# Peptides against a protein of PDB entry 6DSZ: the designs that were tried, part 214

Target 1, 361 residues: chain A of PDB entry 6DSZ
Amino acid sequence: NYVVTAQKPTAVNGCVTGHFTSAEDLNLLIAKNTRLEIYVVTAEGLRPVKEVGMYGKIAVMELFRPKGESKDLLFILTAKYNACILEYKQSGESIDIITRAHGNVQDRIGRPSETGIIGIIDPECRMIGLRLYDGLFKVIPLDRDNKELKAFNIRLEELHVIDVKFLYGCQAPTICFVYQDPQGRHVKTYEVSLREKEFNKGPWKQENVEAEASMVIAVPEPFGGAIIIGQESITYHNGDKYLAIAPPIIKQSTIVCHNRVDPNGSRYLLGDMEGRLFMLLLEKEEQMDGTVTLKDLRVELLGETSIAECLTYLDNGVVFVGSRLGDSQLVKLNVDSNEQGSYVVAMETFTNLGPIVDMCV

## One batch from the design tools (peptide; made by RFdiffusion4, then SolubleMPNN)

Design b2_p21_6_s2 (from b2_p21_6, 8 letters changed)
Fold by OpenDDE base, seed 2:
Structure b2_p21_6_s2 (fold): chain B 361 residues (1-361), chain A 21 residues (1-21)
Amino acid sequence: as target 1 above (361 residues)
Amino acid sequence: SANLFGPGDPNFWEKLVEALK
């Protein structure tokens, strides 16, 4: 009887960085299908702390810090619509991952969206937003004392949402999304009323964006607004300022993931379908009144990595490249390029054994 | 913060952005 030890999944389908184990610890959290791996980022490298088996494939994994929490909490949504909020607790050598809240957010009626599950958290931790089904936006209000994740739906007139984020610096929770209609792709904003359980008109919209606009990046203050990434262009909009660039280098391959490097949103990492790693730079201009505005956008090629499903900056120029199709990597950014003009050096490679083909023999 | 692989250059990002110009 060969006990075929079920090979642990190796393909990465999500990664996040934050302060999950403590306020002081920097953590890397990696989603590998049904497995969550928790690491501490140390001077010696990644230290494994805990592996957690989830009751389903992880579809959404986001860290967030509600007001009055000393460390981040983890929101997980599975592909079967099981939602939970997890907290790390350590008591001496005993490590517990506790469920603070849970719920199933599946609707009995709805068409699952073709672009899959999107889960987002309001930067002020007022709510979680979920795009699970076409024509619906699901809201989970965040309440500290609520052990049961209750959700409600708001009807979304825009049936084909491509990507959605919560904006920063908004008095009310405000979403920004790219959607497609028969006329093309557009960007729109809505305020989310928890009280009335409806959308109000958002601060801005941009009709007729690039036809292949696929990603929304919410930009923190002082810039605010959003970056829209397409095949040929990168655009910024905050309601008052619009700026677009069309760097020829991004046209070669579709940008598929991003990660914010700076807390203020001055720098981002971008990964494309060829495994190219870019830096997106937001150049600031300080006005005479002390306001900070976006002066320019710049994209620079850093080098090549495995094809990223997700990217996360750790510290000291180290980036985790989570790959689904190839080997995941820890890479170091260098200030000096190598002989090939690359600023990227692979530090560690994590072998991806491919999809577990359940050979039901 | 315990920097990955020891103390980083505090000017790392400025130097990298400058090198990319």
Scores: peptide ipSAE 0.550, ipTM 0.900, DockQ to the pose 0.538
Fold by OpenDDE base, seed 5:
Structure b2_p21_6_s2 (fold): chain B 361 residues (1-361), chain A 21 residues (1-21)
Amino acid sequence: as target 1 above (361 residues)
Amino acid sequence: SANLFGPGDPNFWEKLVEALK
């Protein structure tokens, strides 16, 4: 009997950075199919803290900090629609991952969206939004005292949502999404009323965006608004200001992931299907009244990495490149380019042994 | 917070953004 030592999954399908173990600790959380790996970012590198088995493939993994929490909580949604909110608790040497809330959010009726599961959290932690099914937006209200994650659906007229995010700086929870109709791709916003369980008209819309617009990035204040990533263009809109760039370099490969580098949303990392790593820069202009406006957008090639499924900036120019198709990497950004013009150096490589074929023997 | 892989340059990002100009 060859006990095929059930090889741990190595393909990364999600990663997030935040303060999960404590308020002071910077953590890297990595989703590898049904496993969650928790690391502390240290001066010496990544320190493993805990590995957690999940009751299904992780489809959504997001950190969020409700008001009055000292550290981040973790929202997980599995591919089987099991939702949970997890808390890290340490008591001396004992480490526990506590389920604060859980629920199954599967609907009996609905067409699963072809683009898969999207899960987003309102920046003010009022709700979780889920695009699970075409023509539905599921809302999970965030209530501190509720151990049961209850959800409701709002009908979405836009049947083909490509990507969706919550916007920052909105009085009501506001989603921004790219959708496709017979006329092309468009961007729309909706306010989400928890009370009435309906959509209200959002602050802005942009009809007829680039045909291949695929990603929404919500931009924090002071800029606010959203970045829309296409195949040929990157656009910014906040209701008052519109900017578009069409850098030729992004036409070569589709941007597939992004990560915000800084809290103010001035810098982002972008990864494409060829493993190219870009920096997106938001150049600010300070007005005489002290208002900060977006002056320009710039995209710069940093270098090449493994093909990123997810990117997350850690600290000190170090980026975790989570790869599903290749080896995951810790890479360092350098101020000086190498002879090839690359600002990227691989620090550590995590071998991807490929998909664990769950041979149900 | 202990900077990953030792003390960072606090001006790292400014320098990088400048180098990319």
Scores: peptide ipSAE 0.557, ipTM 0.901, DockQ to the pose 0.531
Fold by OpenDDE base, seed 4:
Structure b2_p21_6_s2 (fold): chain B 361 residues (1-361), chain A 21 residues (1-21)
Amino acid sequence: as target 1 above (361 residues)
Amino acid sequence: SANLFGPGDPNFWEKLVEALK
């Protein structure tokens, strides 16, 4: 009997940084297939706190802090459409991961989207949005006392959504999404009415974006709006201001992940399919009235890492590079480049043993 | 042990952004 000790999954599918264990703790959460690893970021490095087995492959993992919560809650959606909201509780040495809410959000009718599951949370924590099926946007209202995650669908006229995010600073929950139709790729916004369970017209749209526009980044206030990342271009739009750049350096490889560094959205990390790490910079201009506007966008190559599936800035210029295809890394950003022009130094490497074939015994 | 996440240079990002200019 070869007990194939099912090796723990090492491929990273997602990572997020926030304050999950306490309001004061900085945490790194790593999704490795069915496993959630929870670390505390310390002066000495990553301290493992808990490892949790999930009811399936983690497809979405997002931290959020509802009004009146002292620390972040964790939303998880599995590839089998099991949703949960998790809370960390510690009492002395006893550590519990509490399921505050759960539900299955699978629909009996619908074509699963070819681009996979997208899960997003409204910045004001009014709802969770899910793109699971073509032509449907699923909404999970967030209620503090809700133990059962109930969802409803809103029909999307746009059948081929590429990416979607909730915008910041909107009176009503507002989504921004890239979609494809026979005429190309476009960006549109919708307000989400919880009351009427429908979309209202959003604040803006941008028709005929780059043909390979693949990612939406919601930009927090004061800038607001969204960044649209393509193969050849990066664009910003907030309804009032449009700005586009086409830095030649991004044409070499597709940008596949991003992470916001600054709470105000001035800086982002971008990772491409070659493991190149970029900084996206939003240059501000302060108007005479004190309004902050976007002056320019700039992309700078920081260096090379493992091919990122996900990126998350921790602290002190340290970035976690979650890799599915290669080894995950802790990397340090330096203010001075090395002889190769790299601002990136690998601090720690986490060996990826490859895809664990879950032999269902 | 390198204080990986110790109190860094509070101006780290400003310095990095400047170095990238």
Scores: peptide ipSAE 0.561, ipTM 0.907, DockQ to the pose 0.784
Fold by OpenDDE base, seed 1:
Structure b2_p21_6_s2 (fold): chain B 361 residues (1-361), chain A 21 residues (1-21)
Amino acid sequence: as target 1 above (361 residues)
Amino acid sequence: SANLFGPGDPNFWEKLVEALK
């Protein structure tokens, strides 16, 4: 009897940083197919705390903190449309991962979107939004007393959504999305009415963005608005201000992931398909009235890493590079470049043994 | 806050951003 010890998955398909174990702990959470790994970030490095098996491949993994929670909760959606909200609970040495809420959000009717599952959380924790199917936006209202995640659909006129985020600083939950139609790619906003279960007109739109616009970054206050990343350009829009850059360096390879470094959205990490790591900088201008406006956008090459599926800044210039195609890495950003002009040093490398094809025979 | 790999330079980001100019 060869006990084929089921090799643990090593390919990373998601990572997030936050305060999941406690209000004081900084955590790294890593999704590896059906496995969730939880680490505490310490002065000595990453300390493993818990491993959790999920009922299916993790498709969405997001931390969020509802008003009056001391620590973050974890939203997970699987590729089989099983949704849950998880809480970490420790009592002495006893560690429990509690399911606060769960539900299946699969629809009987709908075309699964070719660009895959998108899951987003409103910054004010009013709702979860899901793009699962073409022409539908699924809403899960966040209610603390509800153990069952109930969802409803709102029809999207825009059938081909590329990416979507909730905006910051909006009175109503507001989505910003890139979509494609026969005329090209466009950016649009909608307010989401929980009461009426419909879209209202959003604050702004931008027609005819770059043809390869692929990612939306919601920018926190004081800037607000969104960044749209394309193959050739990076654009900012907040309804009042528009700014675009076309740095030649980003044309060499498609940017595929991003992570916000600063709470105020002044700095972002960008990863491309060649494993290049960039810094996106939002240069501020402070007005005499104390209003902060975007002055400029800048992109700088930091160095090279494994090809990132996901990036997350930890602390002290340390970045976790989650890789699906290569080895995941813990990298250090340095203020001084090496002899090759790189600001990136690999601290730890996590061997990727490749996709474990679960041949469920 | 537990600083990964010891106490960070509080001016790290300012220094890095300046080095990238």
Scores: peptide ipSAE 0.552, ipTM 0.899, DockQ to the pose 0.540

Design b2_p21_6_s3 (from b2_p21_6, 10 letters changed)
Fold by OpenDDE base, seed 3:
Structure b2_p21_6_s3 (fold): chain B 361 residues (1-361), chain A 21 residues (1-21)
Amino acid sequence: as target 1 above (361 residues)
Amino acid sequence: SPNLFGAPDPNFLEKLVEALK
């Protein structure tokens, strides 16, 4: 009996950084198909802590910290619509990943969206939002005492949602989304009423955005609002202020992923389909009343990496580049560019052996 | 072992942003 040790998946399909193992530990969590890898970020590098097998391909992986939790919890949704909230527990040398809540959120009726599964968490941890099916927005209320994740659907008039996020600084949970209709792509906001289980009118909308607008980035306070990334343009809107840039450099390849570098949302990493790594910079203007407004947006090319499926800034200029198509990397950002003008140096490469074709023989 | 991350520079991002100006 040749126990063909099934090769562990190596292609990365998600990564997140946060404080999952403790309040003090910085963690890198990597999703590789059905496998979750948990690392502690140390001065010496990535220390492996735990590997977890999931009951399906990980489709959504997000860290969140409900009010009064000392560390982050992990939300996972699988491609088979199994949802769970996980907690890390350590007692001495014993490490347990505890399921705090779980549920299946599959609907019997609905067209699975062509753009895949989107899962988002309200910054105030009031709810999880899921775009699983066209014309539906699924809400999972977050309740600490609820071990069973129950969801309800709200009908979306907008049938073709491209991307969706929860906004920051909203009294009620508010989504911002890019959608497509026969007239083009647009941005809209809705408030989500948990009580009434319906959408209310959101604070703003932006009709006729760029035709290839593909990503929404929710911007934290003090700026608030959202960044909309297209093929040719990057726009910011917060209801009061609108800014747009069209840097020629982003036209060369489609931006496919992003990561917030700092808590205040002043800097983001962007990755494109050619493996170019950019920094998006939000320039601040302080008003006389102490209000902070966005003055300008700037995009700078940092260098080249593997084609990122996901990006996450760790610390000290170290970035994890999670790649599905190529090797994943740890890269170092440098203050000084090299002779080629690159600020990026590869530190470590993680060989991608390709998709494990589950040869069900 | 090479300290892959080195000593954390709390001002790294500010320095990088300055270098990108």
Scores: peptide ipSAE 0.461, ipTM 0.874, DockQ to the pose 0.829
Fold by OpenDDE base, seed 4:
Structure b2_p21_6_s3 (fold): chain B 361 residues (1-361), chain A 21 residues (1-21)
Amino acid sequence: as target 1 above (361 residues)
Amino acid sequence: SPNLFGAPDPNFLEKLVEALK
């Protein structure tokens, strides 16, 4: 009996940075199919802490910190619709990943969305939102004492949601989403009522965005609002202010992932299908009353990496480039460009052995 | 914040942004 040690998956399908192991530790969490790898980010580099096998392919992986928690919790949703909230606990040398809550969020009726599973968390940790099926938005209320994740559906009139996020700074949980209809792509917002289990009218909408608008980035306060990324344009809207840029450089390849660099949402990393790494800059304007408004958007090419499935800024200009198609990388951003005009240097490369065909031999 | 691969420059991002101007 050759125990073919199933090769561990190497293709990265998600990554997140936060404070999972402790309030003080900075962690990198990497999803590789059914495996979760947990690292501590140190002065010496990435220190592996734990590898966790999940009961299915990880489809959503998000860190969040509810009120009264000292460190981040991890929400995971698998492709089989198993949801869990995980907590890291260490007692001496004993490391445990504890399931705080779990549930299956599969519906008996519904068309799985062709664009896959989207999972989002309200910035105020009031709920988790899931787009699993066309015409449905699933809500998981976040309750600290609830070990069983209960969900309910709200009907979405918009059947073809492209991307969705929760907005920041909203009195009620508010989603912003790009959707497609026969007239094109549009952006809409809804408030989510937990009490009534329905959508209320959101603060704003933007009809007829770019035809290839594919990504929503929720922008933290003080700016608020959202960034909409297309093939040719990047737009900002917060219900009051609208800005659009169409930098020619982004037209060459589709932006496929993003990551917020600053807690205040002033800078983002963008990755495209050619492995180009960009920085999106939100330029501030301080008003006389001390309010901060968005003055302008700017995109700058940093350099080239592996084709990113996901990006996460760690610290000190180090970025993890999670790749599904190529080797994942740790890259360093430099202040000075090299001879080729690149601000990116590869520090470490993680070999991708390709898709593990589960050959049940 | 952890000093990934050396001492952090707290102004790194600002310097980078300035260099990109």
Scores: peptide ipSAE 0.466, ipTM 0.880, DockQ to the pose 0.548
Fold by OpenDDE base, seed 5:
Structure b2_p21_6_s3 (fold): chain B 361 residues (1-361), chain A 21 residues (1-21)
Amino acid sequence: as target 1 above (361 residues)
Amino acid sequence: SPNLFGAPDPNFLEKLVEALK
């Protein structure tokens, strides 16, 4: 009887950084299939705090801070459409993960989208948005006193959404999404009315973007708007300003993940399918009236890592590289490049033992 | 913020960006 000791999952399928354990603690949260690992980021490295078993594969994991909360809450959606909002609570040495709200958001009808589950949170914490099914956008209103996550659907005319985010600085919750139709890929925005449970016309659209436009990054104020990442180009649009770059270096491999480094959205990390790590730079111009405008976009190669499924900047130039296909890493960014022109040094490697084959015995 | 694996350099990112110019 080979007791196949069920190896703990090692492949990372999501990671987020925020202040989950306290307002002061910086946390790294790692999703490994059904397991959530919670770390505190310290001067000595990652300190494990808690491991949580989830009732299914984690499909969405996002930190958010509603108004009046001292620390971040965690939204999790599983591949079986179980949603929960989790709170970390410590009382002396006792650590509890409290479910503040839960619900199942599965629809009886609808085609699951081929690009998988997308979950997003409004920056003002008014709602959670879910793209689960083609032609539907699910909304979970965020209410403090609601222990039951209730959702409603809004019909999307755009059946093939590639990626979607909530924009920053919008009076109403506003989504920006890349979609595909027979004419190509396009970017559109919608305002989400909680009252009417419908879409209103968004502030802007961009038709006929790059054919391989695959990711939307919502940019915080003062810039606002969104970055659209393609295979050959990176574009910025905020309704008033459009900017595009086509750096040859990004054509070599598809960018597959991103992470915001600065709270103001001036810098982002990008990872591609070859494990190359880039920095995307938003260069600002200050106008005489004190307004800040985007002057330029620049992409710089930092170095090579494991192929990232997810990236998160921690602090002090340390980046967590969550990998599904390879070993996850803590890497250090350096100011000085090495002889190969790399600004990246591996600090710690977390061995990926491969997919847990659920041997149904 | 806790600086991982060394002394805090609050200007690290600015220095890096400058090095990337």
Scores: peptide ipSAE 0.469, ipTM 0.885, DockQ to the pose 0.564; fails the geometry check
Fold by OpenDDE base, seed 2:
Structure b2_p21_6_s3 (fold): chain B 361 residues (1-361), chain A 21 residues (1-21)
Amino acid sequence: as target 1 above (361 residues)
Amino acid sequence: SPNLFGAPDPNFLEKLVEALK
C-alpha cells in the first residue's frame, strides 16, 4: 500500500500583499490551488502564520478594506463559484480565520467565459464585480452586516470581455474594460448603478485599441484613469489625457501580470512570458493650479525571474514572484546592476513540483 | 515597516528609478 502522500500543491495561482493579520503587519498571501498560505513579512524574511484549506480551487483572491475596518478583509472566489469574505482574528496564540460572509454565485444559465473568472473590488468598497459568464457582469454589494453574499447580474452588450477593473476616484462605481468585437479590441467604461441594477454611460471610451490589448490597470489618484497593456504598446487614458508608448523591448514577449508598487500608482512591476521583469514608470507633471498630470510613461527592464503568474512588491525592493509554470521566488531589486546589467537577484526559490496530474486511476 | 533583509532605505525606489535613467 503505497500511501501516495498527496503532495501539497506548489504551483502558485495568485498572490496578494496587504494588512490582513493586523493593521501593522505586512502580509503575503499565496494561493496554491485549494490552499491559502499566509505569511508575515519581517526583516528576517517570510514568517508562516497559517495555512487554510479552501473548498475548491482559488480563482479570485483580493484584499480590501471597507470604511471603518482597521485591517484588510480577504475576498475569495473558488472555481466552483463559492464566494467568501474572510477575516483574520488572533486571540493570544489562537489564530482563527473567520468567515464574515459567504455565498454561491453560480448561475444556472450562462456560458462560462473563455478567459476565465475575473473578480474585482471597487476601490471605495461599494461592491465586488465578477465576470463569470459572457454577456453578464455580476455585482455583489458590500454591506457590513450581511452574512450572505447576494449577487445580481447586469447584462453586458460586450460579449467578449478581455479584462476589467474598477476605476479610482469615481463618484459612482465605474468599470473599465477591454473587449473584442468583429472590428477589433476596444476600451469602454460603465457606471454601475446599485439602485437601478443597470449600467450607465461611463466617463470615456477608446475605440480601436491595439489588437492584442490584454490588460487593464486602474490607476489611483492623482492620475486616475487606466493603463492598457498590449503586445506592442502601453497606453494611458483618463478621459482628458491620452498617452501611448511602444517600447520595442515589450514586443519580444507578452506581458502577463502586473503589480502596483506605489500607492499613488507612479510605479508598476510587469512580468512577461519569458520571465522578464520590468518597471513601468509614470512621470508626473505638476500644473500651476496644483493639479498633477501624467507627463510620460517609461518601461525599464530590471532583469529575469521565473515566469510570473502573479507579482507583488513587498518592501525594501523585495518582490515575490508567484509562478505556476516554474519555481516561485523572492527576489531583491538592487540600485546597482550586476555584470549582466540585471537589477534582480534571487533571494529564495520555492520548488514547483509541477501540476499534480490527477491520474484518475 | 520592518524592511526585509536589511536596514530600510526609505529612498530605495527613488534611487532605483534614478539608476534606471
Scores: peptide ipSAE 0.448, ipTM 0.873, DockQ to the pose 0.530

